Peptides against a protein of PDB entry 3V4L. Designs and how they scored, part 55

Target 1, 386 residues: chain A of PDB entry 3V4L
Amino acid sequence: GQPLAKDKVALLIGNMSYWEHPKLKAPLVDVYELTNLLRQLDFKVVSLLDLTEYEMCNAVDEFLLLLDKGVYGLLYYAGHGYENFGNSFMVPVDAPNPYRSENCLCVQNILKLMQEKETGLNVFLLDMCRKRNDYDDTIPILDALKVTANIVFGYATCQGAEAFEIQHSGLANGIFMKFLKDRLLEDKKITVLLDEVAEDMGKCHLTKGRQALEIRSSLSEKRALTDPVQGAPCSAEALVRNLQWAKAHELPESMCLKFQCGVHIQLGFAAEFSNVMIIYTSIVHKPPEIIMCDAYVTDFPLDLDIDPKHANKGTPEETGSYLVSKDLPKHCLYTRLSSLQKLKEHLIFTVCLSYQYSGLEDTVEEKQEVNVGKPLIAKLDMHRGL

## One batch from the design tools (peptide; made by RFdiffusion4, then SolubleMPNN)

Design b1_p11_8_s2 (from b1_p11_8, 4 letters changed)
Fold by OpenDDE base, seed 3:
Structure b1_p11_8_s2 (fold): chain B 386 residues (1-386), chain A 11 residues (1-11)
Amino acid sequence: as target 1 above (386 residues)
Amino acid sequence: MTELVSTDPEL
């Protein structure tokens, strides 16, 4: 019969905004496109951008809580990375220069923990460089992995080689995602699918002799990302997993704010990623006596590091939100909250209405405080371990 | 021309 997954869970991490290292571009598009594809494959997807070491550890721990016997686990990482002695290290955005294994997440340690969950399939897609880090002489003594025969690694590049981004005037994928996305929905054994991606990459004139996909697999069964999820979750554990995932994806409800002047504001929320939310404000009603009015959002929690200069933009693109702009209402002011993983408390902020009456020179302000609870990933309390 | 940029932090 066709294999069944008990459930399908994916963690996607894209690190771009490094503190001490060159900034990347592709992980933004790659994580977004892969999220949409894996959702079409009935994966429960957590998508996270720009994580610190601590935040990456917590994201992995939360991902491991979603794993259980017969669950398909997929970890995707796009960012800086290295490979020492056959161990892959994902580099957090706060990693020092030079970084070491103590500042990074070892993928083989994550694999060990996934094997303890008795998962049905473990897929690692590593879109990072695989050069040796000569500043890290640590030889990881890993315990012998269990023989689970359910492991697949797709490395974007060969051992000791670089991964590449497409430099274009706009948004572009990394090389691996460019080819992976065209095949990811195919009903094929995951190793066959990745082999076809490797062939496509090898035929491309851009990548030929520069980047090649490496597939490492112990997968003894014909398992595909298209394998159906086993029917309605009847176990208590499956219900808990579904609830935990649902919490990480719950947006605040849209609000209609009414000001004393008679202006009505629509306050809306959109998810770009599990840790990235767009807030938008729109004037939905204005008295005729008010000639101009704008609704600004301000007074965000300090944990979010919101620069007011990047808030309240006339377009989503001016906030750095290029991916979801088509799905947003037009003629709003937009604010991008890119670090929801840092939120320890409820998201409380102020909506400030600035307006002018016909025939008055003075601008009037009215303010309303808004509490939207914990949006998206902030519901998982990734900070509870400190 | 479409250029490839390495994601290597040493470049």
Scores: peptide ipSAE 0.264, ipTM 0.812, DockQ to the pose 0.688
Fold by OpenDDE base, seed 1:
Structure b1_p11_8_s2 (fold): chain B 386 residues (1-386), chain A 11 residues (1-11)
Amino acid sequence: as target 1 above (386 residues)
Amino acid sequence: MTELVSTDPEL
């Protein structure tokens, strides 16, 4: 019969906004497009941008809680990275310059922990450089991996080589994702699918002799990302996975705020990623005696590091949100919350209505506090270790 | 022109 997954879970991390290293661009598009493709494949996807070391550790721990016997686990990483002695290190955004293994996440340590969960398939897609870090002389003493015959690595590049992004006059993929996205929905053994992606990349005149995909596999079974989820009665563990995933993807409900002046505001929420939310406000009713009015959001929790200069924009694109702008209502003010993983408390903020009456020169302000609880990834309490 | 930029942090 066709192989069945007990469940399918993916963690996607895209690091771009490094503090002490060159900023990247491709991970934004790559994580977003891969999220949408894996959702079409019935994966439970957590998608995270710009994580610190601590936040990456917690994201991996939460991902490992979703893994169990016969579950398919997929980890995708796009960002800076290195490879020492066949160990792959993912570089967090807060990594010092130079970074060391103590500042980074070792993929082979994550693989060890995934093997302890008796997973049905372990897929690692590593869109990072694989150069040696000469500032890190540590040899990780990794325990011998179990022979599980269910592991697939897709490395965007060869050992000791660089990975590349496409710099064009707009949003573009990394080289690996550019070819992976065209094949990802195919009903093929995952190693055959990745081999076809490697052939497609090898035909590209831009990457020929600069970047080549490497496949490392112990996969003995014909497993595909298209393999259906087993429709057996929800085990207690399957219920827990479904609840945990649902918590990480629960948006606040849209609200209609009513001000004393008779103005009505629609407040809405959209997910860009599991840790990135757009807030949008629109005037839905205005009394005729009010000639002008605007609805601003302000007084956000300090943990979110929201610059007021980037809040309340006339377009999603002016907030840095280029991917979800087509699905958003028009004629709003938009604010992008890009660090929801940092939220320790409820998301409480102020909606400020500024308005003018016909024949009065002075602006009037009314304020309402809004509590939307913990949105998206903030429900997982990723900070419970601090 | 489409330019390839390395994701190497040492560049």
Scores: peptide ipSAE 0.268, ipTM 0.818, DockQ to the pose 0.758
Fold by OpenDDE base, seed 2:
Structure b1_p11_8_s2 (fold): chain B 386 residues (1-386), chain A 11 residues (1-11)
Amino acid sequence: as target 1 above (386 residues)
Amino acid sequence: MTELVSTDPEL
């Protein structure tokens, strides 16, 4: 019969805004496009941008809680990385310069933990450089991996080689995602699909002799990303997993705020990623005696590190939100919260209405505090380890 | 020309 997945879970990490290293651009687009494709494949996707070492560890731990016997696990990483002694290291955004294995996440350690969950399939897609880090002399003593015939690595590049981004005047994919996205929905064994992606990359004049996909696999079965999820979650563990994923993807409901002056504001929320949310405000009713009025959001929790200069923009693009701008309502003020993983408390903020009456020179202000609870990934208490 | 830029941090 066709193989069945007990469930399908993906963690996608895109690190681009490094503190001590060159900033990347492709991870933004690559994580977003891969999220949309994996959702069409019935994956439960957690998508995270710009994680610190601590936040990456917690994201991996939460991902491992979603894994169980016969579940398909997919880890995608786009960012800086290196490979020492056949061990792949993902570099967090807060990594020092130079970084070492102690500042980074070892993919083979994650694989060990996934094997303990008795997963049905383990897929690693590593969109990072595989050059040796000569500043890291640490030889990881990895425990012997269990012999499981269910592992697939897709490396964006060869051992000891670099991965590349496409410099374009706009948003562009990394090289690996550019070819992967065209094949990812095909009903093929995952190793056959990746081999076709490798052929497509090898035919491209830009990448020929610069970057080549490497496939490392023990996969003995015909497992595909298209494999159907086994029917209704009958186990208590499957119900808990579905509820935990649903909590991590629950947006605040859109609300209508009514001010004393008779102005009505629509407050809405959109997810760009599991840790990135857009807040938007629009004036939906204004009394005729009010000649001017503006509604802005302020007083965010300090943990979110919101610069007021980047808040309350006339376009989503001015906030750095280029991907979801088509699905957002027009004629709003937009604010991008890019670090929801840092939120320890409820998201409480102020909606401030500034307005002027006809025949009065003085501007009047009204304020309403809004509590939207823990949005998206902030419901996963990623901070419980401090 | 589309330029390829390495994602190597150049340690």
Scores: peptide ipSAE 0.267, ipTM 0.813, DockQ to the pose 0.748
Fold by OpenDDE base, seed 4:
Structure b1_p11_8_s2 (fold): chain B 386 residues (1-386), chain A 11 residues (1-11)
Amino acid sequence: as target 1 above (386 residues)
Amino acid sequence: MTELVSTDPEL
């Protein structure tokens, strides 16, 4: 019969904003586009940008909680990385320079843990460099992997080689995602799909002799990313997994704030990623006696590291939000919260209304505190391990 | 021109 997935779960990590290393650009677009494609494939997708070592460990642990017998697990990583002795290391944004294996996440350790879950398919898509790190002399003594015959690695590049991103006058994919996205929806065995992506990459004059896809697989069955999810969630575990995923993707409801002056503000929320939310404010009613009126968001929790210089922008793009700007209402003030994984408590902030009356030169301010609970990934309490 | 930039940190 056609293979069935018990469920399909993906963790996508894009690290760009490194502290001690060169900043990347492609992971933003690559994680976003891959998220949208995997959602069309009925994957439960957690998409995370710019994770520290601790945050990456917790994201992997939460991903592993979503895995169970016959579940398809997909891990995508875009960022800095290295390969020592056939072990792939994903580099967190807070990794020191030079980094070592102790500062990084070993993909083969994650694979071991996925094999303990008796998953139906394990897919790793690693959009990172595979050069040796000569500052890391650690030979990882990995336990022998179980023979599960359900493993696929798609490496963006060959062993000992670099992965590349495309620098253009705008947002562009990494080389791997550029070709992967065109085929990802095809009903093909995942290894055959990746072989076709490798052929397409090999035909490109930009990448020819610079980057080539490597496929490493032990896949005894015809498994595809298009494989249907097995029926209604009839198991308690499937219900828990659905609830846990839904919890991690719940946005705050849009609010209408009423100020004493008679101004009404619409406060809205949009998800860019599981840890990235846009707040937007718009004036929906203004008394005629009020000539100027602006609604700012301020007083955010300190754990979110919100720079006020990037808050309350006239466009989403000025906040660093280039992908969801088409789906946002126009003529708002926009604020991007890019680190929702850091949020320990409820998201409480102030909406400050600044306005002028006709015939008064002085600005008047009114403030309202807003509590929106724990938005998106902040509901997963990734910090409860401390 | 499309420029390829390595995602390797120059270590």
Scores: peptide ipSAE 0.261, ipTM 0.821, DockQ to the pose 0.791

Design b1_p11_8_s3 (from b1_p11_8, 4 letters changed)
Fold by OpenDDE base, seed 3:
Structure b1_p11_8_s3 (fold): chain B 386 residues (1-386), chain A 11 residues (1-11)
Amino acid sequence: as target 1 above (386 residues)
Amino acid sequence: MTELVSTSPEL
């Protein structure tokens, strides 16, 4: 019979906005597109952008809490990385220049922890460079891995080689995701699917002799990403896991704010990623005596590091939100909260209505404080674990 | 021209 997954869980990390390293672009699109594909495959997906070392550790720990016996675990990473002595290191956005293993997450350590969970399948998709870091002479003493025969690595490139993104005007994938996305939904053994992706990459004239997919597998069974999830959660642990994942994906409810002047504002929320939310405001009712009015959001928690110059934009794209703009209402002011993992408290902010009466030159302001609780990933309290 | 950019810093 077809194998059954007890559940399917994915952690996707895309690091782009490095402090001491060149900024990337592809991880934004790659994580978003992969999230949508894995959701169609009934994966519980946590998608995170621009994580520090501490935030990456916590994201991995929360991912490991979602893993259990017979669960399919998928880790995707897009960002800077290196490989020393057969160990793959994912580079956080706060990594120094030069970075070392002490500043980075070792994928083989994550694999060890996944093997302790008795997972049904472990898939690593590593869209990073595998060049040696000559500034890091650390040889990780890894404990011997268990023989679980359920491991698949898809490396975007060969050992000692670079991975590439396509620089075009606009949104573009990394090379690996460009080919992976076209096949990811196929009902094939995951190693066969990745081999077909490798063949497709090998036909690309842009990457010929520059980048090639490497597959490492111990997978003894015919397991696919299409394998159905075993029916309703039968265990208390499965229920807890489902609830924990659901909390990390709960948006605030849309609010209708009423101001004293009689203006009504719709305040809405949209998820771009598990740690990225768009707030939008729209005027839904305006008294005829008010000629102009705008609803600005301000006074955000300092932990979110929101520049007011990037808030309250007339388009989602002006906030850097190119992916969800089609699903957003039009004619709003938009604000992108890109660091929800940093939120320690409730998301409290001010809605400021600026308006003008017919025949008055002076602008009037009314303010209303809004508490939306902990949105999305902020419900996991990622900061409490250390 | 489509430019490929490495996802690694020049170390």
Scores: peptide ipSAE 0.193, ipTM 0.802, DockQ to the pose 0.773
Fold by OpenDDE base, seed 5:
Structure b1_p11_8_s3 (fold): chain B 386 residues (1-386), chain A 11 residues (1-11)
Amino acid sequence: as target 1 above (386 residues)
Amino acid sequence: MTELVSTSPEL
């Protein structure tokens, strides 16, 4: 019979906005496109951008809580990285320069923990460089991996080589994701799918002799990303997993705010990633005696590091939101919350209406406080030390 | 020109 997954869970991490290292561009598009494809494959996807070491550890721990016997686990990482002695290290955005293994997440440690969960399949997709870090002289003493015959690594590049992104005028994929996305939905054994991606990448004149996909696998069964999820959750653990995932993807409900002047504002919310939300405001009713009015969002929690100069933009693109802009309503003011993982409390903010009456020179302000609870990833309380 | 940029700094 066709293999069945008990469930399918994916963690996608894209690090771009490094503090002490060159900024990347491709991880934004790559995480977004891969999220949409894995959702079509019935994966429960958590997608996170720009994580610190602590936030990456917590994201991995929460991902491991979603894993159980016969569950398919997929980890994707796009960002800076290195490989020492066959161990892959993912570099957090707060990593020092130079970074060491103590500042980074070891993928083989994550694999060990996934094997303890008795998973049905473990897939790692690593869109990072595999050069040696000569500033890291540590030899990780890794415990011996179990013989589970259910492991697949797709490395964007060969051992000791670099991974590349294409600098274009605009949004572009990394080289790996450019070819992976065209085949990811195919009903093929995951190692066969990745081999076809390697052949397609090998035809690219830009990367010929610079980057090639490497597949490392111990996969005895014909398992595919297309393998159906086993039906209704029959276990208490499967119900808990479904509820935990659903909480991490719940958006605030759209609100209609009514001001004393008779102006009505629509407040709406959109997810770009599990830790990135767009707030948008629009004037839906204005009395004729009010000649001008604008609705600003302000007074955000300090933990979100929101610069007011980047809030309340006339387009999603001016906030740095290029991917979801087509799905957003037009003629709003837009604010991008890019660090929802940092939210310790409820998202409380002020909607400020500034307006002018016909024949009065002075602007009037009205304010309403809005509490939307914990949106998206903020429900997982990633700041609670496990 | 399409410039390829490494996803790692020069270490």
Scores: peptide ipSAE 0.192, ipTM 0.802, DockQ to the pose 0.763
Fold by OpenDDE base, seed 2:
Structure b1_p11_8_s3 (fold): chain B 386 residues (1-386), chain A 11 residues (1-11)
Amino acid sequence: as target 1 above (386 residues)
Amino acid sequence: MTELVSTSPEL
């Protein structure tokens, strides 16, 4: 019969905004496009941008809680990385210069933990460099992996080589995602799909002799990303997993705020990623006696590190949101919250209305506090270990 | 020309 997945879960991490290292651009588009494709494949996707070491560890721990016997697990990483002694290290955004194994996440350690969950398939897609880090002399003592015939690694590049992004004036994919996205929905064994992606990348004159996809696999079964999920969750564990994922993807409901002056504001929310949300405000009703009227959001929790210079923009693009702008209402003010993983408390903020009456020179202000609870990934309490 | 930039710092 066709193989069935008990469930399908993906963690996608894109690190770009490094503190001590060159900034990247491709991971933004790559994580977004891969999220949309994996959702069409019935994956439960957690998509995270710009994680610290601590935040990456917690994201992996939460991902491992979603894994169980016969579940398909997919880990995608785009960012800086290295490979020492056949161990792959993902570099967090807060990693020092130079970084070492103690500042990074070892993919083979994650694989060990996934094998303890008795997963049905383990897929790693590593869109990072595989050069040796000569500043890290640490030989990781890895415990012996279990013999499982269900592992697939897709490396964006070969051992000892670099992975590349295309520097363009606009949004562009990394080289690996550029070819992967065109085939990812195909009903093929995952190793056959990745081999076709490797052939497509090998035809590209830009990457010829610079980057080549490497596939490492123990996969003995015909498993595909298209494999159907086994029907309605019949176990308590499957129900808990579905509820945990749903909590991490629940947006605040849109609300209409009514001010004493008779102005009505629509407040809305959109997810760009599991840790990135757009807040938008629009004036939906204004009394005719009010000649000027502006609505802005302020007083965010300090943990979110919101620069007021980047808040309350006339376009989503001015906030740094280029991907979801087509799905947003027009004629709003937009604010991008890019670090929802840092939120320890409820998201409480102020909506401020500034307005002027006809024939009065003085500007009047009204304020309303809004509590939207814990949005998206902030529901997972990724801080419980401090 | 489309410039390829490495996703690793020069260490």
Scores: peptide ipSAE 0.185, ipTM 0.801, DockQ to the pose 0.746
Fold by OpenDDE base, seed 4:
Structure b1_p11_8_s3 (fold): chain B 386 residues (1-386), chain A 11 residues (1-11)
Amino acid sequence: as target 1 above (386 residues)
Amino acid sequence: MTELVSTSPEL
């Protein structure tokens, strides 16, 4: 019969905004496009940008809580990375220069933990460099992996080679995602799908002799990303997994705020990623005696590190949101919260209405505090270990 | 020109 997944869970991490290393661009687009494709494949997708070491560890731990017997687990990583002695290291955004294994997440350690969950399939898609880090002399003594015959690695590049992104004047995929996205929905054994992606990459004149996909697999069964999820969640564990995933993807409800002057503001929320939310404000009613009014969001929790210079923009793109702008209402002020994983408390902020009456030169302000609880990934309390 | 940029820091 066709293999069945008990469930499908994906963690996608895109690190771009490094503190001590060159900034990347492709991970933004790659995580977003892969999220949308995996959702069409009935994956529960957690998508995270710009994680510190601690935040990456917690994201992996939360991902491992979603894994169980017969669940398909997919880990995608796009960012800086290295490979020492056949161990792949994902580099967090806060990694020092030079970074070492103690500052990084070892993919083979994650695989070990996934094997303890008795997963149905383990897929790693690693869009990172595989050069040796000569500043890391650590030889990881990894315990022998179990022979589970359900493991697939898709490496964006060969051992000892670099992975590349395409720098254009606009948003572009990394080389790996550019070819992967065109085939990801195909009903094929995952190793066959990746082999076809490797052939497509090999035909590209840009990457020929610079980057080639490497497939490392031990996969005894014909498993595909298209394999159907086993029907209604009958187990307590499946219900818990569904609730945990739903909790991590719950947006605040849209609100209509009414000010004393008679202005009505619509406050709305959109998810770009599991840790990235856009707040937007629009004036839905204005009394005729008010000639001008603007609704600003301010007084965010300090843990979010919101620069006011990037808040309350006339376009989503001016906030750094290029991917979801088509799905947002027009003629708003937009604010992008890019670090929801840092939120320890409820998201409380102020909506400030600034307005002017006809025939008065003075600007009037009214303020309302808004509590939206813990949005998206902030519900997982990734900080409970501090 | 399409510039390929390495996803490795220059070490």
Scores: peptide ipSAE 0.177, ipTM 0.795, DockQ to the pose 0.807

